# Peptides against a protein of PDB entry 6EJA: the designs that were tried, part 50

Target 1, 276 residues: chain A of PDB entry 6EJA
Amino acid sequence: VEYMPANPVRIAFVLVVHGRASRQLQRMFKAIYHKDHFYYIHVDKRSNYLHRQVLQVSRQYSNVRVTPWRMATIWGGASLLSTYLQSMRDLLEMTDWPWDFFINLSAADYPIRTNDQLVAFLSRYRDMNFLKSHGRDNARFIRKQGLDRLFLECDAHMWRLGDRRIPEGIAVDGGSDWFLLNRRFVEYVTFSTDDLVTKMKQFYSYTLLPAESFFHTVLENSPHCDTMVDNNLRITNWNRKLGCKCQYKHIVDWCGCSPNDFKPQDFHRFQQTARP

## One batch from the design tools (peptide; made by RFdiffusion4, then SolubleMPNN)

Design b2_p13_1_s1 (from b2_p13_1, 5 letters changed)
Fold by OpenDDE base, seed 4:
Structure b2_p13_1_s1 (fold): chain B 276 residues (1-276), chain A 13 residues (1-13)
Amino acid sequence: as target 1 above (276 residues)
Amino acid sequence: MEEFEKEIEELNK
């Protein structure tokens, strides 16, 4: 699988970080940092200490930047998708960063393989987009994700307002909120004015955990649908006992599962690649 | 496609 690509892909890593997890962030950053890639870090608006720390890091590395804008993101919040979308736009406008892939990361996520392996693989399949689907009944997924419900993010809370219908003609999909998207698709999502992108952006503005479904749904219903790979190439620490206890019920009028942050003790669980 | 799938499978090990 490993080879030396003639034109190795360069990756834009987008990190959305919050809280006091500076050590975890540092660990993850060290693990994924490479001079040939780019790192765009968003720090939650409420995490000022972390922001200062990240700024310090960004000053040390030319390929590390911090978003000049900051959103107050919450678990399951629509603002998370906004964060990604704005980050994508920013990255596309950075002409000095010739990235080929967009990869989002958190402290709970690691690439499965070494950088060289990842680069080699993505270089071979640079025209593909990697999103892991839920792998279950889609109707169940819709129900469990609350996609047929209308949510409003306000005051650091996702308020459930009522029921809604899935847009006609749209095949909804989703699963992991960790994805590897090629630049071409990111460009499409960012700049397309077609009905699909427009409607989906609107739809997912009122969606719980939008990042788990937006890109899947847009991709699969787009002219780029043939580029879909049902794999996100991630190592995710997924502990059902911890991740599925409605940990964020106080923030969201819904229950769902979330991956857990990696701890040194969790290294033996690297076989976990997808949310059940 | 077969090769692609095998490579993904290998990566998932």
Scores: peptide ipSAE 0.029, ipTM 0.684, DockQ to the pose 0.019
Fold by OpenDDE base, seed 2:
Structure b2_p13_1_s1 (fold): chain B 276 residues (1-276), chain A 13 residues (1-13)
Amino acid sequence: as target 1 above (276 residues)
Amino acid sequence: MEEFEKEIEELNK
């Protein structure tokens, strides 16, 4: 019998989806849906069919909403961070959705264990933030991620403009772009006007794969630094042979890895006790 | 902290 906390945390799941993966999205949604959580879905501006489908789903569930704004996102694009940041703001402004944690999801990642286990764990550690670091040489990470390079997202492409320096006094970190952030930290990121948040938002607006580093860096350099846990509580489908090629050269002036979509059978890992 | 880390480790098994 799993311990049920007296005050269980409620999770805002943010899904950023694109393409024609309606079936995959449906499977994912069914796997992660719970009545006590909230789901905020962004559909790529170019994915109109998917958008219509998602809207239909959102109308069926009171705890599912679709972003009224839509961005055209590309792999590695800075716009992905913008999407998350705007979603965070939206979610904070939704007074009728009392969420405690922010979790981003895609078809390429999956929360580990059951909902009950996740909720129990997060309820016990509700003051913590969960970000998985790369766990290697930070200098190497910077180079591999191109953090010392200036990128511009324009015309559905990430253009490499030149070199740049990491801001002085900032300890850069990163790793997984899948994170679990508590509401307090999200509030800080969203509304703080301190130099750290301001500078990092600016810096990462010209960064490749910004979501893999922005929140790590902000957290570790913030007054909330003691809340960091080097774990994102996720299983990501990494296949180096398939996902770590320079397959995105047509989109970005850099090489990187992307996770692969999970197969339907993988969703059994997130067992729901209360499915719709 | 040790207990916390153990719990996380167990969750990730």
Scores: peptide ipSAE 0.028, ipTM 0.670, DockQ to the pose 0.020
Fold by OpenDDE base, seed 3:
Structure b2_p13_1_s1 (fold): chain B 276 residues (1-276), chain A 13 residues (1-13)
Amino acid sequence: as target 1 above (276 residues)
Amino acid sequence: MEEFEKEIEELNK
């Protein structure tokens, strides 16, 4: 579906990047860049080379900014969600950037749709939110994602502290960590003080791979639930491994691969990584 | 709704 909308949506692309893949990032950036959109780039705190490269790009374009804060994100870390949430707040506070949609990307992504196609579609369905669900047994999803387990991000590691219960009355969902969210919902997530948002932010601050489930769960349990579309449009292709696997045991206490489980009574001794 | 689903399918081809 491609048409010329009378009031085309403007997109805030949030890029979370790390490592030394500057060439790949440059290619991806050039492929998605458009003068009518906005680009907000977070570079991992440990990736100084990449940060310098990204800063060079940002100086060339008025609609490209780099986060003044930088987090040290790890695979599966709760800090990734924090990065998105803080980016959302920043973007909402940028009154000179009138964006309509929030889309997250990484350096490993590459667009498979044209800008015109994307803009046309989103302009037609600007009131919707696009989140792809797992499409399987939800109980199995919870177990596999470790949503019924308590994790703590500390010292570049996700420590498993024990079991936990899903909050009562909450329908947990998730799947893809790639989402397209409209500004209205982002505003809700960012500024709402209702019980849902408050509890979910707390819950997911101790969650493995939180970005794969947080926004799904919040949306589906919110007053905005009717805006849910079980599709992320697959506008990009990414080359990364998703889900929790034993191969990441050095980063995450999961799959029974880590002997270093902490007990709930030790919880108060640890601190979670937060925005500097 | 049906039209929407068709559009999604077309977009995801």
Scores: peptide ipSAE 0.031, ipTM 0.701, DockQ to the pose 0.017
Fold by OpenDDE base, seed 1:
Structure b2_p13_1_s1 (fold): chain B 276 residues (1-276), chain A 13 residues (1-13)
Amino acid sequence: as target 1 above (276 residues)
Amino acid sequence: MEEFEKEIEELNK
């Protein structure tokens, strides 16, 4: 009998979706939907059909909303971080949605455990933040991620402009772009005016794959550094043979890996007590 | 901390 917490945490799931992934999104949504959580969905500016479909879904559920603003995001683009940051701000301003954790999801991401297990775990550790680090040589990570390079997102492309220096005194870290952040830390990231947050927002606005490093770096250098857990509690379908090709060179002046989409069979792992 | 790590490991199984 899984111990039900007296004060269970409520989760804000943020979904960033694009393209023709309507069926996949629907499957994922059905798999992760629960009446006690909240779902905030951003649809790429170019994906109008998908946007209409998502709007239709949002009208059926009181705990599902769609961003009124839409960005044109690209793989590896700095705009993805902007999307998350704006979503965080929006969610903090939604006083009728008392969420405790922020979790980002894509069609290629899925929670490892059942809702009950996840909620029980997060309820016990509600003051912690969960970000998976690369677990390797940090200098190598910096080079591989291109953190010492300056990028500019323009015309649906990430342009490499040249070299840059990492700010002094900052311990850079990163790894997975999937994270579980508590509301307190999200508030800090969103509203803090300290030098750390200000400088990092500026720095990462010219960064490739910023979501893989921004939150790690900010957290580890912040007063909240002791809340970091090196685990994102997720399964990501990484197939190096298929996902680590320089398939995005036409979009980004860099090579990287992208996760693969989950198959329908993968969604049975997240058991929901209340399904749509 | 040990209990915490153990719980994370169990959750990841």
Scores: peptide ipSAE 0.026, ipTM 0.667, DockQ to the pose 0.020

Design b2_p13_1_s2 (from b2_p13_1, 4 letters changed)
Fold by OpenDDE base, seed 5:
Structure b2_p13_1_s2 (fold): chain B 276 residues (1-276), chain A 13 residues (1-13)
Amino acid sequence: as target 1 above (276 residues)
Amino acid sequence: VKEFEEEIERLNE
């Protein structure tokens, strides 16, 4: 029996989905659905069948909505960050959805806690932001991520245009592209006009895999830096032997690693505690 | 794991 907080946090789950895996999405949705949370789903512009299926689901639940806008995204594309940022703005403008936390989900990375545990935990730490850092040499991370390279997303490809410098005075960080952000920080990212947010939005619009670094970097260099927790409370199905084969080189002028999707046999792992 | 990361760096040069 988990402790029930007096004022439990409500979560806005943001799902960015593509392809034809409607059944997989349905299974995931059923696994994470709760009446007290909110679900905002973006379907890739090219995935019309999936979009129709998701719309059908959204009509059945008052706390499920689909983005009226749709982007065509590619692996590693800067447009993924744009998708998150726009979804954040949308969610902040939805006055009838009083969410406290923003959480993105995919089939490759699930919360390691039950809903009750997650809500209890976040209710206790509602002023914190949860982002997992790479935990290695930062210079190596920059090189691996290509943060010192300029990319342009165009014609369904990430073009490497040349070298660039990290902005002066900015401590770059990153790691997981799965995060738990409180509403206050999301408001800051969305509406702040300070030099940090403005500069980073511009910088990351030409960045490969921007979601793995943008929020980390903005948070750590912002007045909200003291709210960072180096943990995203996720279980990632990571197999580098399978995921690090430059499988997206035809789409991106860069090589990187990708996590693997969870299999049905992996479901039992969701009940396991996070390893230190 | 380390080997793969190094390989990625090499491939991206």
Scores: peptide ipSAE 0.018, ipTM 0.569, DockQ to the pose 0.416
Fold by OpenDDE base, seed 2:
Structure b2_p13_1_s2 (fold): chain B 276 residues (1-276), chain A 13 residues (1-13)
Amino acid sequence: as target 1 above (276 residues)
Amino acid sequence: VKEFEEEIERLNE
């Protein structure tokens, strides 16, 4: 039994799902569902069957909603960041959902530990943002991520157009595309009109795998920089042999790694107890 | 800061 905070944080989980992984989604949903949290699900525009299934789920739970808009997303696409940003805006406009933290999820990752542990921890550190950095040479990171390259998402492909420069005065950082962001920072990212947010939104609209770096970079260069924690509190199913090949060249003009979806046998890694 | 970091490490175990 974990410490029960007097004012426990409530989490908005954003799920970006695609394909036919209905069973995987169902397993994940069952694992992460709690009545005190909120779930906002985006289904890829092309995944109509999955969309119908998710809609059915959303009708059964008052704290589950599906995005009324749907984007066609690709691996590494800039549209993924757009999806997150729009979902953040939507969630901020939902006055009936008083969430404190934003957490993104996919079938490839799970929050660590139990809900009680997570809530207790976040309640204690509710003013912090949790982003895992790459932990290596930043110049190398920039090169490997292709941050110094200009990409265009078009026709279900990330086209490499040429070289670009990092904006002046910006310290770029990144790592995991799984993050835990507090509401205050999400508000800043969503509504700020300062040069940082404006320029970074523009910059990352032409970026490969933007979610791995955008929020890191914005946070570290923002007035909220002191709230950064170099940890995302995640269990991710990484298999370098399977996920780090240039298997996505048909989608993007670059190489990268992608985590694998959890298999049923991997479920034991997630020590979550579902609470209706 | 130290206590915070230790707690994070414990969670990562």
Scores: peptide ipSAE 0.028, ipTM 0.662, DockQ to the pose 0.020
Fold by OpenDDE base, seed 4:
Structure b2_p13_1_s2 (fold): chain B 276 residues (1-276), chain A 13 residues (1-13)
Amino acid sequence: as target 1 above (276 residues)
Amino acid sequence: VKEFEEEIERLNE
């Protein structure tokens, strides 16, 4: 029997979608949809067909909205972080959507629990932020992620411009680009004018795969650092044989790993992951 | 896993 919280958290799900994977999106949406949550969907500027489909969905559900702005995002692009940040701002400005948690999702990553379980869990830990760290040598992570390299997103490409230094006094961390952030921290990231947030936003504007590290780094170096939980409560289909390659080298002057989209056959893995 | 990470590191040199 799952605990039913007296004040259940409400979740803002942010979906950044692109391409023609309408069926996958529909499947994911059906899997995560609940009337008490909110869904904010960004469709890539280049994905007009998908945009039309998503708009149709948004018209059917009052708790589903599509970003009025659309970015042309690329794998590993800094613009992805911009997308999240702008989405966060939008969501904070939506006074009619009283969400408590920000969760980003893709077809490659699902919450590990049922909605009820997730809500119960987050309701208990509503003051925490859930970010999964790489769990390895941080120096190695920095190198592998190219955090010590300067990138520029231009013309649908991430150009490696040269080397850079990590800002002094900043402990860089990262791992998964899938996270669960409480509203308070999102507010901090969105509206804070402190040196940390300002510098990190600038720094990560020239970073490859910024979403995998930005929120981790900001959180851990912020006054909210004590809210860090090293778990993103996700089931990620991480098959390195498939995901760890230079498949996007034509887009990014770097090689890296990416999670794989879930297939129906992969859902049995839900039993393999537990909450912290 | 280690092999893949090493490979990625090598490729990113």
Scores: peptide ipSAE 0.009, ipTM 0.564, DockQ to the pose 0.390; fails the geometry check
Fold by OpenDDE base, seed 3:
Structure b2_p13_1_s2 (fold): chain B 276 residues (1-276), chain A 13 residues (1-13)
Amino acid sequence: as target 1 above (276 residues)
Amino acid sequence: VKEFEEEIERLNE
């Protein structure tokens, strides 16, 4: 029996998009669109064609908005975290959008199951935050992610400046850069002035792939730590063979892995029914 | 807790 919530959660989907893949974006959007949710789309500053296309979509739906600000983001760039944080602030200031969960989406990662199943699940566990950890040796994770290295984003490049120390007393964690965060935690991250949030924002402004670790680390070291769920309810198209070849070395002084975008044939996974 | 974990596992199938 499918759980039918009396007060279903409403989701703010944040999409950070770039390039010229308008058709793919349109297809993805149609697959995830629901009238009860909200969609906030950031288009890279350099992607004017895509921006025009997204604006057209936003005009057709009252629950779709485009960020009035646009950042030039690069793979692994610290500015990506800034994009999410600013989007969170914007969404919290939109009083006409009563969302309960923040979910970031891309063509590389989709929520699992149907919308109804997702909503039912999140409605049941609306006080939880869903972030997937790396599930490996943490020291190895730190090294591989370059968390012990200082990076500077400048001129569309992540420059490695040198070594740094992890802040004392902070339990660093991370894994997936896709997360499901409840409004309460988003409010905390956005408006808290405590040492944790302040220091972590500063620390991660010089971090490679900050979204893969920032929210994990903040959550686990915060008063909200008991709300952590080590699962992001995502289907990730992870191809190690393709994703771990230093493909972004031209823009980042580091070699890392990145998931690959879903192909249209992969969209059926989002619509799969619960298997016994 | 157990029910929650089971549900997560089901979702990941």
Scores: peptide ipSAE 0.016, ipTM 0.548, DockQ to the pose 0.020

Design b2_p13_1_s3 (from b2_p13_1, 6 letters changed)
Fold by OpenDDE base, seed 2:
Structure b2_p13_1_s3 (fold): chain B 276 residues (1-276), chain A 13 residues (1-13)
Amino acid sequence: as target 1 above (276 residues)
Amino acid sequence: MEEFEKKIEELNK
């Protein structure tokens, strides 16, 4: 029996979906849907059929909305980060949706943990942010991710423009592009005008796979740095064979299948994963 | 070839 918090957190699930994964999306949606949470769905600009289907779903539930704007996103491009950032802004402007946490999902995701477990855990640690770092040499990470390289997303293509330098004084980090962020941090990312947020938004607009590093980097260099937990607490199936169709899984996992899936035992190991 | 180069090649396929 899971602990039932007196003031359970409410989650804004942001779903970024594309293609023809209607059935998969429907299955995933049914699995994650709860009346106390909120669902904000972005459908790729090119996926009109899927968009129509998602709209139909959104009309059936008051806590499900579809982005009125649509981007032509490519995985690994800045457009994905832009999608998240714009979604965050939208969600913050929705005064009728009092969400406490932001969680990103794709159509390929499928949760294997219960809502009660997730809510109980997040309610206990509502002031924390959950991002999984690469856990290796940061210099190597920078090289592998090409963070010292300049990229441009154009016409659904990633172009390498040249070299760049990491901004001075910034501790770059990253890893998983799946994260659980509390509202306070999302507010900071969305509305702060400090140099960190401003510079990082600019920096990552020319970054390959920016979602894998942007939020990590911003968080760790921000006044909210003490809220970071090196665990993304993914609730989706990490079994790549059965539960997730990952794009480019041989290179990068973009489907949320991670060994860092939320487990009940995480209650006890939280302190071990929290960064001091 | 750097790993990111491989990534970008894969992304652009």
Scores: peptide ipSAE 0.284, ipTM 0.874, DockQ to the pose 0.105
Fold by OpenDDE base, seed 4:
Structure b2_p13_1_s3 (fold): chain B 276 residues (1-276), chain A 13 residues (1-13)
Amino acid sequence: as target 1 above (276 residues)
Amino acid sequence: MEEFEKKIEELNK
């Protein structure tokens, strides 16, 4: 599948970072940085020290920018989706950054392949969108994700307000909150005024862990549904002992799994992960 | 009891 593409895709990496994970961010950045790609970094509004550090990095690289706006994002919060959506809009408005793919990353995530391999692969499948589905019973997924529950993000907390119904005619899907989206689909999500996009944006504004389901659901119910690839091409550390617990009980009225930060000891897992 | 409710119950412990 590896080849030298005549027109290699260029990637917009969106990094949503928070806390004091500067070292890990630096490691990830070094691992994914390439002069031909673009990096748009959002630093949590509460992470001022990290913001200063990231700003310093952005000044060193012309293809690295920091969001001029900053949101206070919380694990599982709807604001995370807002962050992605706004980032997408920003990136589409950056005419000097001709990116072909949107890829979100955190300090706990790494691409499966080398840059060359990733570029080659995406260049071959530039019309596809890559989102990993949960691969289980969808009803169970809905229940586990609380998609049939109404949440409100307020005061850095996700409040469960009550029950709700899934919009009629919508096939809900989801899984990983890591996705590779082509520019065309990002444009659709950003600028479409159809009922699907409008309703889903509204729906997911009150959703727990919206990024794990929004893009899946929109894609699969959209005219772009045939571009769905059930693979996110990422290595995520899903250590059950560390990641699948109520780590954020204090900020979210929910328990679930969250990706863990990679440690040097986790390097061996890269070799064990299935490759596309 | 639904899994969601079970998880909520766990949260409230």
Scores: peptide ipSAE 0.029, ipTM 0.707, DockQ to the pose 0.193
Fold by OpenDDE base, seed 5:
Structure b2_p13_1_s3 (fold): chain B 276 residues (1-276), chain A 13 residues (1-13)
Amino acid sequence: as target 1 above (276 residues)
Amino acid sequence: MEEFEKKIEELNK
């Protein structure tokens, strides 16, 4: 018996796209589009042709919007995290878009699960947040990710400036930069003025690949820590036919290709994986 | 070379 939610969750899909992936994006968009969800698309500042195409799409669908601001992002830079954070703020301020979950995507992604399956699952676990951890020694993760190092994004390059210390009292974690976050946690990240959120935003402004660790770290050290599920429930993969591949997958999942995709059989297990 | 150094090299290409 398939679970049919009485009050199905609505998802805000945030797409960060760049380059010449217009055809791929269009194909992906058609595959994931649903009238009950919301799509917020950021196009890299340098990708003007793509921006024009995306704008055209947004004019055709009332539940598709393009960020009025545009950043020049690099995959591993702080600018990417800033893009997500600003998108979260924008989405929270859109009172006409009653979304329940935040999910990030790229142009290279393609869905591997049905919308109905995703919605059913998230509707059952609407109070949880889904982030996949590295699953290894945390000290090793810190070292390999360079979390104890200071970085600067400048001129579309990442520069190592020196060493730094992890803030005292903070349990650092991370893994995949693909996540499913509920609205409540997004509100906390966006509007909280507590010491944790403030310090972590500052800390990760000078971090390499901050999106792989920021949300994990904030969640685990926050009052919402009991809502964490160590599974990102990734529903999309990079299009392998187009030559997409995961990089450094032995350390972190950059492309969201984790084998820990949600399955109907896994429904009962996710509560057990939640961290108190 | 640390893994993050390799990552930087890849990102900066």
Scores: peptide ipSAE 0.289, ipTM 0.877, DockQ to the pose 0.098
Fold by OpenDDE base, seed 3:
Structure b2_p13_1_s3 (fold): chain B 276 residues (1-276), chain A 13 residues (1-13)
Amino acid sequence: as target 1 above (276 residues)
Amino acid sequence: MEEFEKKIEELNK
C-alpha cells in the first residue's frame, strides 16, 4: 500500500561492490538514488578501477560517501560481515545523516518498486526489521550452512578448521543475506555489550556466509525479537542462474543478488513484475 | 559432500 507519509523514513543504503561492474553499479545507483536518502559505498580493496569510478560518483552528491577503509572481502567469509558491521558503526557516527533504515545492496541489485512505495511501506513499519528466514528444517539449515563447523578467513581464502558446537540457548536462524534493519536495531548490534551480541560476533567471525545468519540470530534472541518480519521485500526467483536471492511480496519488491552481475537483458523482469 | 563444502570450494576457486 502506497501512501504519503507525514514523516517519511530516510534510508542508508550500504553498497558493497567489487570487480569491474561500473556500468551496472551506475545504473543501479541511478535507480535507487534520492536526495533524501544516504549512500555509503564500500569497494573491495582489490578493485581499484571500480574505486576510482565510485569516488567520482561520490563527489557529485553530498549524500554519497565512500568508506575510507577497504577490505578484501570474500563473499562467504567473515570479512563481509565485518564490512557491514563497520559500515553500521560509521553510519551511526555520522550525525549529519539522520537515517532510519539500513539496507544492504550490491552492484547486482535493482529495485522494481518506486522510491515512494518503498518509503511509504517502511514509514508505516518503521519499528520493524525485515529478515527472510530459510523457512525449512532448521537442523538441515545448520548442516547445510556449516554452522556447526569452524572456518577461518585468511589470505583471501576460507579454511575449514573443524567442528564446533552452536552456543547453548541460542536459537540459530538465517536465510537471505539481504536485510532491512531499522536504526534502533543497528544501534543495538553496534553498541550493545551484552552477552548475546558479544558472543555472536565472536561466533560468526568463524562462520561461513555469516551475513546469511548473523542478523537473524541476533535479532531473534535479542530484546528486539518482536520486531522480526520474515520478509526482506525482495522478489523471488529473480535470477538464480546468476546467483540472485530474492523474495516476492506484493507490497515492495527488490532484487538482491550475490556478487554476480546482472545482464542488461534482465531488465524486462523489472517491468513485468512491477506493480503500480 | 556437504553443501557447505561445495560452497567453500566455490568461494576458494
Scores: peptide ipSAE 0.304, ipTM 0.881, DockQ to the pose 0.102

